Peptides against a protein of PDB entry 4Y8H. Designs and how they scored, part 74

Target 1, 196 residues: chain A of PDB entry 4Y8H
Amino acid sequence: TSIMAVTFKDGVILGADSRTTTGAYIANRVTDKLTRVHDKIWCCRSGSAADTQAIADIVQYHLELYTSQYGTPSTETAASVFKELCYENKDNLTAGIIVAGYDDKNKGEVYTIPLGGSVHKLPYAIAGSGSTFIYGYCDKNFRENMSKEETVDFIKHSLSQAIKWDGSSGGVIRMVVLTAAGVERLIFYPDEYEQL

## One batch from the design tools (peptide; made by RFdiffusion4, then SolubleMPNN)

Design b2_p22_6_s1 (from b2_p22_6, 11 letters changed)
Fold by OpenDDE base, seed 4:
Structure b2_p22_6_s1 (fold): chain B 196 residues (1-196), chain A 22 residues (1-22)
Amino acid sequence: as target 1 above (196 residues)
Amino acid sequence: DLFYGDKAAEIAASLALEKRLS
């Protein structure tokens, strides 16, 4: 898995590969590692599919309850719920989560929640087995307040590199763009990103 | 708790596990 979320001038973009590993087999199943927990709060999932799906479902439920009582939750609130679930159940979970969201007050925000269940607010985050190959690239190429197009290119190039070197990553590159304008879903195919 | 910045060791451990299990 190769996943990342990047804040930019107008919001935040999440990105993920789609390869799935089942047992000893690596399949290019077109899976969605980008999961909605609220209109403009999404997460990237790595680790156990079952564990992370369960966590995301619970978070979505809590955010729905929150919304009914208090209105739209902040990204920080969502990250807090993720953190609590991951930390309190860390002995039974294999989960790496990146939480990303947009709201008018806080703009785009990214929170990474590694295996231990800590939570780290960052301008961008990378995770998954493929992320180890792109720390250098991301560090050199990330900039604050990029344009949407620059950010899409940054994520596309980053994940392309991760996929290139990580046998557990591949398939299509999916992105979700969260801004004041709404939610946009993007997809890029191997024939495109392999040429980068 | 919310942290600003990352704890590299914890993240690295997570990545190592993910690579092993993937």
Scores: peptide ipSAE 0.028, ipTM 0.467, DockQ to the pose 0.072
Fold by OpenDDE base, seed 1:
Structure b2_p22_6_s1 (fold): chain B 196 residues (1-196), chain A 22 residues (1-22)
Amino acid sequence: as target 1 above (196 residues)
Amino acid sequence: DLFYGDKAAEIAASLALEKRLS
């Protein structure tokens, strides 16, 4: 898995590969690792598909309940719910999650929740087995307040490099763009990103 | 179980991230 979320001038973009594995075996299946928990709050998932889906489902329900009572939750609130679930159940879960969201007050925000259930707010986050190959690349190339196009290119190049070296990553690159204008889904195929 | 990545690699990556961010 190679996943990341990047804040930029107008909001935040989440990105992910689509390869699925069972242990050391690569399954020929395209998996959606970008999951909606609220209109403009999404997450990237790594680890156990079942565990992370269960967590995301619970968070989605909680945020819907929150919305009915108090209005739209902040990204920080969503991250706190994820953190609580991951930390309190850490002995029974294999979950690595990046939470990203946009609202008019806070703009784009990213929170990473690795195994163990800690939470860290960052201008961008990378995770998954493929992330180990691109820490250096991302550190050198990330800039704050990039344009949408610059950010898409940054994510595409980053994930392309991760996929190149990580056998557990591959397939298509999916992105979700969260801004004041709304939600946009992007997809890039191997023939394109392998040439980068 | 079905994983988005290799289990061992995912654990290693998560630990590395925590170390980096600590």
Scores: peptide ipSAE 0.101, ipTM 0.488, DockQ to the pose 0.858
Fold by OpenDDE base, seed 5:
Structure b2_p22_6_s1 (fold): chain B 196 residues (1-196), chain A 22 residues (1-22)
Amino acid sequence: as target 1 above (196 residues)
Amino acid sequence: DLFYGDKAAEIAASLALEKRLS
C-alpha cells in the first residue's frame, strides 16, 4: 500500500494505490483505500482491511451522532476518535490511518495515525509499505499552498515512485479532493503514471 | 500494504460490537 494526504492552497487531497493482498499472493483487485467518514472528512487505510474498515465504520457512526447533536465535526475531532480506537486496541490492531478533512475554519488538515495509535498533525503525510521509498522525494518536492493541479501532480509522482519499488503497491491511483467547492474523485491508470 | 485475511478477524469483530454498543 502507498497512501498519502496533502494540504494545499484550497484544501486537502488524499491519494492511494489500489493493490491488495490475500495471504501469500497479490489479489489483483481495484480496492478503495480512501474511505469517507463524513462529508469532507476522509481517511487513507493501510494494514488489515478488516480492522481499518471496522475502525472507519465506528468513526463514521460517531461522527453521524455528533453531527445530529452538535453540527459538523472538525477534522481534529475525527482524528481524535480514530486515535482513541487505535491506541486502546494497539496490541491487537494492524492499522495505519491518515485522516484528512476540510472545513471553512481550519481549511485542509492532515493527521497521521501509525501503528501504536499516536496522532500527528502534519502539512502532509505518507504511509503504507510504499512510503519508505518516497520520504526523500516528498521532502524535496512538497511545498505549502500549492495549487490543486500542482498537488495532484505531486501526489501522482510520489505514488508512482512508491509503486515502482513496492511490490505490495500498484493498480490505479485514486484521489479525493476536499475543498470549499465540494468533493471530487480522481483516478489515474498505470499507463499514465508509470511513464512519469 | 492493505491485506485481507483471518489474522485480525477477531479484533475486527470486537470493534464491530463496540459500534453496536456505542
Scores: peptide ipSAE 0.119, ipTM 0.647, DockQ to the pose 0.118
Fold by OpenDDE base, seed 3:
Structure b2_p22_6_s1 (fold): chain B 196 residues (1-196), chain A 22 residues (1-22)
Amino acid sequence: as target 1 above (196 residues)
Amino acid sequence: DLFYGDKAAEIAASLALEKRLS
């Protein structure tokens, strides 16, 4: 898996490859590593698909309940719920999660929750087995307050490099763009990103 | 990688219980 989330001038973009592995479990549908927990709060998932799906489902439930009582939750609130679940279950979970969201007050925010259940707020985050191959590239090429197009290109190039070196990553590159304008899904295919 | 497995399913079931208690 190669996942990342990047804050930019107008919000935040999440990105992920699409490769999954199955053992004894029978996959009934294609798993999306970019998962909605609220209108403009999403997460990137790595590790156990079932674990992270369950966590995301619980978070979504909590955020729906929160919304009914208090209005739209902040990205920080969502990250706190993720953190609590991951930390309290850290002995059993195989989960790496990046939480990203947009709201008018805080703009785009990224929180990474690695194995163990710690939480780190960052201008951008990378995770998954492929991330180890692109720390250098990302450090060199990330800039704060990029345009949407620059950020899409940054993520596309980063994940392309991760996929190139990580056998556990591949398939399509999916992105979710979160801004004041709304939510936008993007998809890029191997024939496009492999030549980068 | 993002993977499915038997152990993952067990953990997911446990987490689902937590959801009910929330």
Scores: peptide ipSAE 0.113, ipTM 0.642, DockQ to the pose 0.127

Design b2_p22_6_s2 (from b2_p22_6, 12 letters changed)
Fold by OpenDDE base, seed 4:
Structure b2_p22_6_s2 (fold): chain B 196 residues (1-196), chain A 22 residues (1-22)
Amino acid sequence: as target 1 above (196 residues)
Amino acid sequence: DVFYGDREAEIAASLALEKRLS
C-alpha cells in the first residue's frame, strides 16, 4: 500500500494506490482505500482490510452521532476517535490510518496514526509499505501552501514512485480533494503515471 | 484475509513510521 495526505493552500488532498492482496495473490487491482467518515473528513487505510474497514465504520457512526448532537465535528475530533480505537485495540489490529479533513476554521489538516495508536498532526503524511521508498522524494518536493494543481502533481509523482518500487502497491491512483468548494474525486491510470 | 499490501511489509513500514515520529 502507498497512501498519503497533503495539506495545501485551499484544503487537503488524500491519495492512495488501489492494490489489495491475499497471500501472494493480487485479489483486487482497483480497491478504494480512501474512505469517507464525514462529509469533509476522510481517511487513507493501510494494513488489514477488515480491521481498517471496521475502524472506519465505527468512526463514521460516532461522527454521525456527534453531528446530530453538536454539529459538524472537527478533523481533530475525528482523529481522536480513530486514535482511541487504534490504541485501545492495538494488540488485535493491523491498521495504519491517515485522517484528513477540511473545515473553514482549521482549513486542511492531516493526522497520521501508525500501528501503535499514537496520533501525529503533520502538514503532510505518507504511510504504507510503499512510503519507505518515497521519503526522500517527498521531503525534497513538499512545500506548504501549494496550489491544488501543484499538490495533485506532488501526490501523483510520489505515489507513482512508490508503486514503481513496492510490489504490494499498484493499480490506479485515487485522490480526494477536500476544500470549501466541496469534495472532488480523481483517478489516474498506469498509462499516465508510469511515465512520470 | 484481504490485506492492503504485504502484511510483513506494511507492519514494518508502520513500525518504522512510529519510530520516526516518536
Scores: peptide ipSAE 0.590, ipTM 0.934, DockQ to the pose 0.913
Fold by OpenDDE base, seed 3:
Formats: C-alpha cells, sequence, structure tokens
Structure b2_p22_6_s2 (fold): chain B 196 residues (1-196), chain A 22 residues (1-22)
C-alpha cells in the first residue's frame, strides 16, 4: 500500500493506490482505500482491509452521534476517536491510518496514526509499504501552501514512485480533495502515472 | 485475509514511521 495526505493552500488532498492482496497474490486491482467518516473528514487505510474498515465504520458512527449532539466535529476530534480505537486494537492491526479533514476554522489538517496507536499532526503524511521508497522524494518536493494543481501533481508523482518500487502497491491512483468548495474525487490510471 | 499491501511489509513500514516520528 501507498497512501498519503497533504495540506495545501485551500485544504487537504488524500491519495492512495488501489492494490489489495491475499497471501502473496493480488486479489483486487482497483479497491478504494480512501474512506469517508464525515462530510469533509476522510481517512487513508493500510494493512488489514476488514480491520481498518471496522475501525472506520465505528468512527463514522461516533462522528454521526457527535454531530447530532454538538454539531460538525473537528478533524482533531475525528483523529482522537481513531487514535483511541487504534490504540485499543493495536494487537489486531497490521498497519496505520491517516486521517485528514477540512473545516473553515482550521483549514486542512492531517493526522497520522501508526501501528502503536500514537497520533501525530503533520503538514503532510505518508504511510504504507510503498512510503519507505518516497521519504526522500517527498521531503525534497513538499512545500507548504501549494495550489490544488501543484498538490495533485506532488501526490501523483510521489505515489507513482512508490508503486514503481513497491510490489504491494499498484492499480489506479485515487485522490479526494477537501476544501471549502466541497469534496472532489480524482482517479489516475497506470497509462498516465507510469510515464512520470 | 485481504490486505491493503503485504502484511509484513506494512508492519515494517508502520514501525519505521513510529521511529521517525518519535
Amino acid sequence: as target 1 above (196 residues)
Amino acid sequence: DVFYGDREAEIAASLALEKRLS
């Protein structure tokens, strides 16, 4: 898996490859690792598909309850719920989750939650087996307050490199853009990103 | 038994991330 989330001038963008495996075999080429837990709060998932889906489902439920009682939750609140669940279930998790969201007060925010269940707020985050191949690239190319187009290109190039080197990553590159204007889903196919 | 990535590789990457962020 190769996943990432990047804050930018107008909000935040999440990105992911789409490969899933069973044992040593590719089971699905086009799965969706970007999961909505609230209107403008999403997550990137790696590791066990079933376990991370269960966590995301529980978070979505909690955020719905929160909304009914207190109004729209912050991204920090969502990250706190994820952190609690990931820490309590760390013995059953095989990888981490990236939480990203947008609101008018805090703008785009990114929180990464590794295997141990700690939580870290960052201007951008990368995770999954493919991330180990692109730490250097991302460190050298990330800039704060990029435009939407610059950020899409940054994520596309980063994940393309991760997929090139990580046999456990591949398929399409999916993105979700979260801004004041709303939610936008993007998809990029191998014929495009393999040429980068 | 469906994974987003290889199980051992995902664990290793996450542990490396924790170390980097500690």
Scores: peptide ipSAE 0.590, ipTM 0.934, DockQ to the pose 0.872
Fold by OpenDDE base, seed 1:
Structure b2_p22_6_s2 (fold): chain B 196 residues (1-196), chain A 22 residues (1-22)
Amino acid sequence: as target 1 above (196 residues)
Amino acid sequence: DVFYGDREAEIAASLALEKRLS
């Protein structure tokens, strides 16, 4: 898996490859690892498909209840719910999650929750087996307050490199853009990103 | 068991990330 989320001038963009495996075999080439938990709060999932889906479902439910009582939750609130579930159930879960969201007050925010269930707020986050290959690239190329186009290119190039070197990553690159203007879904195919 | 990625590689990467961010 290669996943990442990047804050930028107008909000945040999540990105992911689409490969899943079972044992040593590719199980699915087009899985969507980007999951909505609220209108403008999404997550990237790594690890067990079932575990992370269960967590995301529970978070979505909690955020729906929250919204009905208190209004739209912040990204931090969503991250705290994820953290609680991941930490309290860490002995039974194999999950790595990046939470990202946009709201008018806080703009784009990114929280990464690795396997142990800790939570870390970052300007951008990378995770998954493919991320090990792109730490250097990302550190050198990330800039705060990039444009949408610059951020899309940054994510596309980053994930392309991750996929190139990580046999457990591949397929299409999916992105979700969260801004004041709304939610936009993007997809990029191997014929395009392999040439980067 | 379906994984987003190779199980052992994903676990290793996540543990490394946690250590990096600690």
Scores: peptide ipSAE 0.584, ipTM 0.933, DockQ to the pose 0.910
Fold by OpenDDE base, seed 2:
Structure b2_p22_6_s2 (fold): chain B 196 residues (1-196), chain A 22 residues (1-22)
Amino acid sequence: as target 1 above (196 residues)
Amino acid sequence: DVFYGDREAEIAASLALEKRLS
């Protein structure tokens, strides 16, 4: 898996490859690892598909309940719910989560939650097996307050490099853009990103 | 069990990340 989320001038963009495996076998080439837990709060999932799906479902439920009582939750609140689930169940879960969201007050925010269940707020986050290949690239190329287009290109190039080197990553590159304007889904195919 | 990525590689990467951020 290669996943990332990047804050930028107008919000945040999540990105993910689409490959899933069982053992050494590619089970699905076009899975969606970007999961909505609220209108403008999404997550990137790595690790066990079942575990991360269950976590995301529970978070979505909590945020729906929160919304009904208090209004739109912050990204931090969502990250907190993720953290509780991941940390308290870390012995029974194999999950890596990046939480990203947008709201008018806090703009785009990114929280990464590694396997151990800690939570870290970052300007951008990368995770998954493919991320190990792109730390250097991302560190050198990330800039704060990029434009949407610059950020899309940054993510596309980053994930392309990750996929190039990580046999467990591949398929399409999916992105979700979260801004004041709304939610936008993007998809990029191998013929495009392999040429970068 | 279906994984987003290779199980061992995903675990290793996540643990490494956790250590890096600690």
Scores: peptide ipSAE 0.592, ipTM 0.934, DockQ to the pose 0.916

Design b2_p22_6_s3 (from b2_p22_6, 10 letters changed)
Fold by OpenDDE base, seed 1:
Structure b2_p22_6_s3 (fold): chain B 196 residues (1-196), chain A 22 residues (1-22)
Amino acid sequence: as target 1 above (196 residues)
Amino acid sequence: EEFYGDKAAEVAASRALEARLS
């Protein structure tokens, strides 16, 4: 898996590959590792598909309940719910989560939650087996307050490199753009990103 | 079990991330 989320001038963009595995084998299935938990709060998932989906479902429900009582939750609130679930169940879960969201007050925010259930707020986050290959690239190329187009290109190039070297990553690159203007879904195919 | 990535590699990457963020 190769996943990332990047804050930029107008909000945040999440990105993910789509490869899945069954045991030691690559499954020929295109999966969506970007999951909505609220209108403009999404997550990237790595690890057990079932475990991470269960966590996301619980968070989504919690945020819906929160909204009905108090209004739109912040991204930090969402990350806190994820953290609680991941930490309290860490011995039974194989889950890596990146939480990203946009609101008018806080703009784009990114929180990463590794296996141990800690939570870390970052200007951008990368995770998954493919991320080990692109720490250097991302560190050298990330800039704060990029444009949408610059950020899309940054994510596309980053994930392309991750996929190139990580046999457990591949398929299409999906992105979700969260801004004041709304939610936009993007998709990029191997013929495009492999030539980068 | 359906898995996003190779289990051992994903675990290793996540542990490495934890260490980097400590």
Scores: peptide ipSAE 0.589, ipTM 0.938, DockQ to the pose 0.851
Fold by OpenDDE base, seed 5:
Structure b2_p22_6_s3 (fold): chain B 196 residues (1-196), chain A 22 residues (1-22)
Amino acid sequence: as target 1 above (196 residues)
Amino acid sequence: EEFYGDKAAEVAASRALEARLS
């Protein structure tokens, strides 16, 4: 898996590959590792599909309940719920989560939650087996307050490199753009990103 | 079990991330 989320001038963009496995075999399935937990709060998932799906479902439920009682939750609140679930169940979960969201007060925010259940707020985050190959690239090329187009290109190039070297990553690159203007879903196919 | 990536590699990457951020 190769996943990432990047804050930029107008909000935040999440990105993910789509490869999945069943045991030692690559599943012929185009999966969506980007999951909505609220209108403008999404997550990237790595690790066990079932574990991360269960966590996301619980978070979504809590955020819906929160919204009904108190209004729109912050991204930090969402990350806190994820953390609670991941930390308290860390011995029984294989889950890596990146939480990203947008709101008018806090703008785009990114929180990464590794297996141990710690939570870290970052201007951008990368995770998954493919991320180990692109720490250097991302560090050298990330800039704060990029445009939407610059950020899409940054994510596309980063994930392309991750997929190039990580046999457990591949398929399409999916992105979700979260801004004041709304939610936009993007998809890029191998014939395009492999040329980068 | 359906898994996003190779389990051992995913675990290793996440542990490395924990170490970087600790």
Scores: peptide ipSAE 0.602, ipTM 0.941, DockQ to the pose 0.850
Fold by OpenDDE base, seed 4:
Structure b2_p22_6_s3 (fold): chain B 196 residues (1-196), chain A 22 residues (1-22)
Amino acid sequence: as target 1 above (196 residues)
Amino acid sequence: EEFYGDKAAEVAASRALEARLS
């Protein structure tokens, strides 16, 4: 898996590959590792599909409950719910989560939650087995307050490199753009990103 | 079990991330 989320001038963009495994098989299934937990709060998931889906479902429920009582939750609130679930169940979960969201007050925010269940707010985050191959690239190329187009290119190039070197990553590159203007879903296919 | 990637590799990457952020 190769996943990342990047804050930029107008909000945040999440990105993910789509490769999954079932048993001993590696499949280029067009899966969605980008999961909505609220209108403009999404997460990237790595690790056990079932574990991370269960976590995301619970978070979505809590955020729906929150919304019904208090209005739209902040990204930090969502990250807190993820953190609580991941930390309290760390001995039974194989899960890596990146939480990303947009709101008018805080703009784009990214929180990474590795396997141990700690939570870290970052300007951008990368995770998954493919991330080990792109720490250098991302460190050299990330900039604060990029444009949407620059950020899409940054994520596309980063994930392309991750997929190139990580046999456990592949398929399509999916992105979700969260801004004041709304939610935009993007998809990029191997014929395009392999040429980068 | 359906898994996003190789389990051992995913775990290793996440542990490395934990260490990096500590």
Scores: peptide ipSAE 0.583, ipTM 0.936, DockQ to the pose 0.818
Fold by OpenDDE base, seed 2:
Structure b2_p22_6_s3 (fold): chain B 196 residues (1-196), chain A 22 residues (1-22)
Amino acid sequence: as target 1 above (196 residues)
Amino acid sequence: EEFYGDKAAEVAASRALEARLS
């Protein structure tokens, strides 16, 4: 898996490859690792499909309940719910999650939650097996307050490199753009990103 | 089990991330 989320001038963009495996076998080429837990709060999932799906479902439920009582939750609130679930169940879960969201007050925010269930707020985050190949690239190329287009290109190039070297990553590159303007889904196919 | 990536590699990457962020 290769996943990332990047804050930028107008919000945040999440990105993910789409490969799913069963052991060493590629079971699904086009799984969606970007999951909505609220209108403008999404997550990137790595690790056990079942574990992360269950976590995301629970978070979505909590945020729906929160919304009905208090209004739109912050990204930090969502991250705290994820953190609690991941930390409390860390011995039974194989989950790596990046939480990203947008709201008018806080703009784009990114929280990464590794296996141990800690939570870390970052201007951008990368995770998954493919991420190990792109730490250097991302560190050198990330800039704060990029444009949407610059950020899409940054994510596309980053994930392309991750996929190139990580046999457990591949398929399409999916992105979700979260801004004041709304939610936008993007998809990029191998014929395009392999040329980068 | 359906898994997003290679299990061992995913675990290793996540542990490395934990160490990096500690």
Scores: peptide ipSAE 0.594, ipTM 0.938, DockQ to the pose 0.922

Design b2_p22_6_s4 (from b2_p22_6, 12 letters changed)
Fold by OpenDDE base, seed 2:
Structure b2_p22_6_s4 (fold): chain B 196 residues (1-196), chain A 22 residues (1-22)
Amino acid sequence: as target 1 above (196 residues)
Amino acid sequence: KLFYGDEEAEIAASLALEKRLS
């Protein structure tokens, strides 16, 4: 897996490859690792498909309940719910989550939740097996307050490099853009990003 | 078990990240 989320001038963009595996076998080439838990709060999932799906479902439920009582939750609130689930169940879960969201007050925010269940707020986050290959690239190329287009390019180039080196990453690159304007889904195919 | 990546590599990457951010 290669996943990332990047804050930018107008919000946040999540990105992910689409490969799933069991052992050395590619089970699915086009899975969607970007999962909605609220209108403008999404997550990137790595690790066990079942574990991360269950976590996301529970978070979505909690945020729906929260919304009905208090209105739209903050991204921090969502990250807190993820953290509780991941930390309290860490012995039975294989899950790495990046939580990203947009609201008018806080703009784009990114929270990374590694396997142990800690939570870290960052300007951008990368995770998954492919992320190990792109720490250097991301560190050198990330800038705060990029434009949407610059951020899309940054994510596309980053994930392209991750996929290039990580045999467990591949397929299409999916992105979700969260801004005041709404939610936008993007998809980029191998013929596009392999040439970068 | 179905993974979004190589199980061992996914775990290793996540643990490394956790240590980096601690």
Scores: peptide ipSAE 0.638, ipTM 0.942, DockQ to the pose 0.940
Fold by OpenDDE base, seed 5:
Structure b2_p22_6_s4 (fold): chain B 196 residues (1-196), chain A 22 residues (1-22)
Amino acid sequence: as target 1 above (196 residues)
Amino acid sequence: KLFYGDEEAEIAASLALEKRLS
């Protein structure tokens, strides 16, 4: 898996590859590792598909209840719920989560939650087996307050490099753009990103 | 079990990330 989320001038963009595995085999399944937990709060999932989906389902339900009682939750609140679930169940879960969201007050925010269940707020986050190969690239190329187009290109190039070296990553690159204007889904195919 | 990535590689990457951010 190669996943990332990047804050930019107008909000935040999440990105993910689409490869899945069963044991030593690549599963022929179209999967979406980008999951909605609220209108403009999404997450990237790595590790066990079942474990991360269960966590995301619980968070989504929690945030729906929160909304009905108190209004729209912040991204920090969502990250806190993820953190609580991941930390309290860390001995029984294989889950790596990146939480990203947009709201008018806080703009785009990114929180990464590694296997141990700690939570870290960052300008951008990368995770998954493919992330090991792109720490250097991301460090050299990330800039704060990029445009949407610059950020899409940054994510596309980063994940392309991760996929190039990580046999457990591949397929299409999916992105979700979260801004004041709304939610936008993007998809990029191997014929495009492999040539970068 | 269905994984997003190789299990051992995913675990190793996540542990490394946690150590880096601690």
Scores: peptide ipSAE 0.618, ipTM 0.938, DockQ to the pose 0.847
Fold by OpenDDE base, seed 1:
Structure b2_p22_6_s4 (fold): chain B 196 residues (1-196), chain A 22 residues (1-22)
Amino acid sequence: as target 1 above (196 residues)
Amino acid sequence: KLFYGDEEAEIAASLALEKRLS
């Protein structure tokens, strides 16, 4: 898996490859690892497909209840729910999650939650087996308050490199853009990103 | 078990990340 989320001038963009595996075999080439938990709060999932899906489902439910009682939750609130579930169930879960969201007050925010269930707020986050290959690239190329186009390019180049070196990553690159204007879904195919 | 990546590689990467951010 290669996943990332990047804050930028107008909000946040999540990105992911689409490969899933079982053992040494590719099980699915077009998995969607970007999951909605609220209108403008999404997550990137790595690890066990079942575990991360269960967590996301529970978070989505909690945020729906929250919304009905208190209004739209913040990204931080969503991250705290993820953290609670991941930490309290860490003995039974294999889950790495990046939470990203946009709201008018806080703009784009990113929280990463690795296996142990800790939570870390970052300007951008990378995770998954493919991320190990792109720490250097991302550190050198990330800039705060990039434009949408610059951020899309940054994510595309980053994930392209991750996929190039990580046999457990591949397929299409999916992105979700969260801004005041709404939610936009993007997809990029190997013929495009492999040339980067 | 279905993973969004290789199980051992995913675990290793996540543990490394956790250590990095600690």
Scores: peptide ipSAE 0.641, ipTM 0.943, DockQ to the pose 0.943
Fold by OpenDDE base, seed 3:
Structure b2_p22_6_s4 (fold): chain B 196 residues (1-196), chain A 22 residues (1-22)
Amino acid sequence: as target 1 above (196 residues)
Amino acid sequence: KLFYGDEEAEIAASLALEKRLS
């Protein structure tokens, strides 16, 4: 897996490859690792498909309850719910999560939650087996307050490099853009990103 | 079971991330 989330001038963009495996076999080429837990709060999932799906489902439920009682939750609140589930169940889960969201007060925010269940707020985050190949590239190329187009290109190039080197990553590159204007889903195919 | 990546590689990457962020 290769996943990332990047804050930018107008909000935040999540990105992911689409490969799933069982053992050494590629089981699915086009799975969706970007999951909605609230209107403008989404997550990137790595590790066990079942574990991360269960976590996301529970978080979505909690955020729906929160909304009914208190109004729209912040991204920080969502990250706290993810953290609680991941930390308290870390002995029974194989899950890496990036939480990203947008609201008018805090703008775009990114929280990364590694296997141990710690939570870290960052201007951008990368995770998954493919991320180890692109730390250098991302460090050299990330800039704060990029435009939407610059951020899409940054994510596309980053994930393309991760996929090139990581046999466990591949398929399409999916993105979700979260801004004041709404939610936008993007998809990029191998014929395009392999040429980068 | 299904993984979004190789289990061993995913675990190693996540542990490395925790170390980097500690």
Scores: peptide ipSAE 0.647, ipTM 0.944, DockQ to the pose 0.937

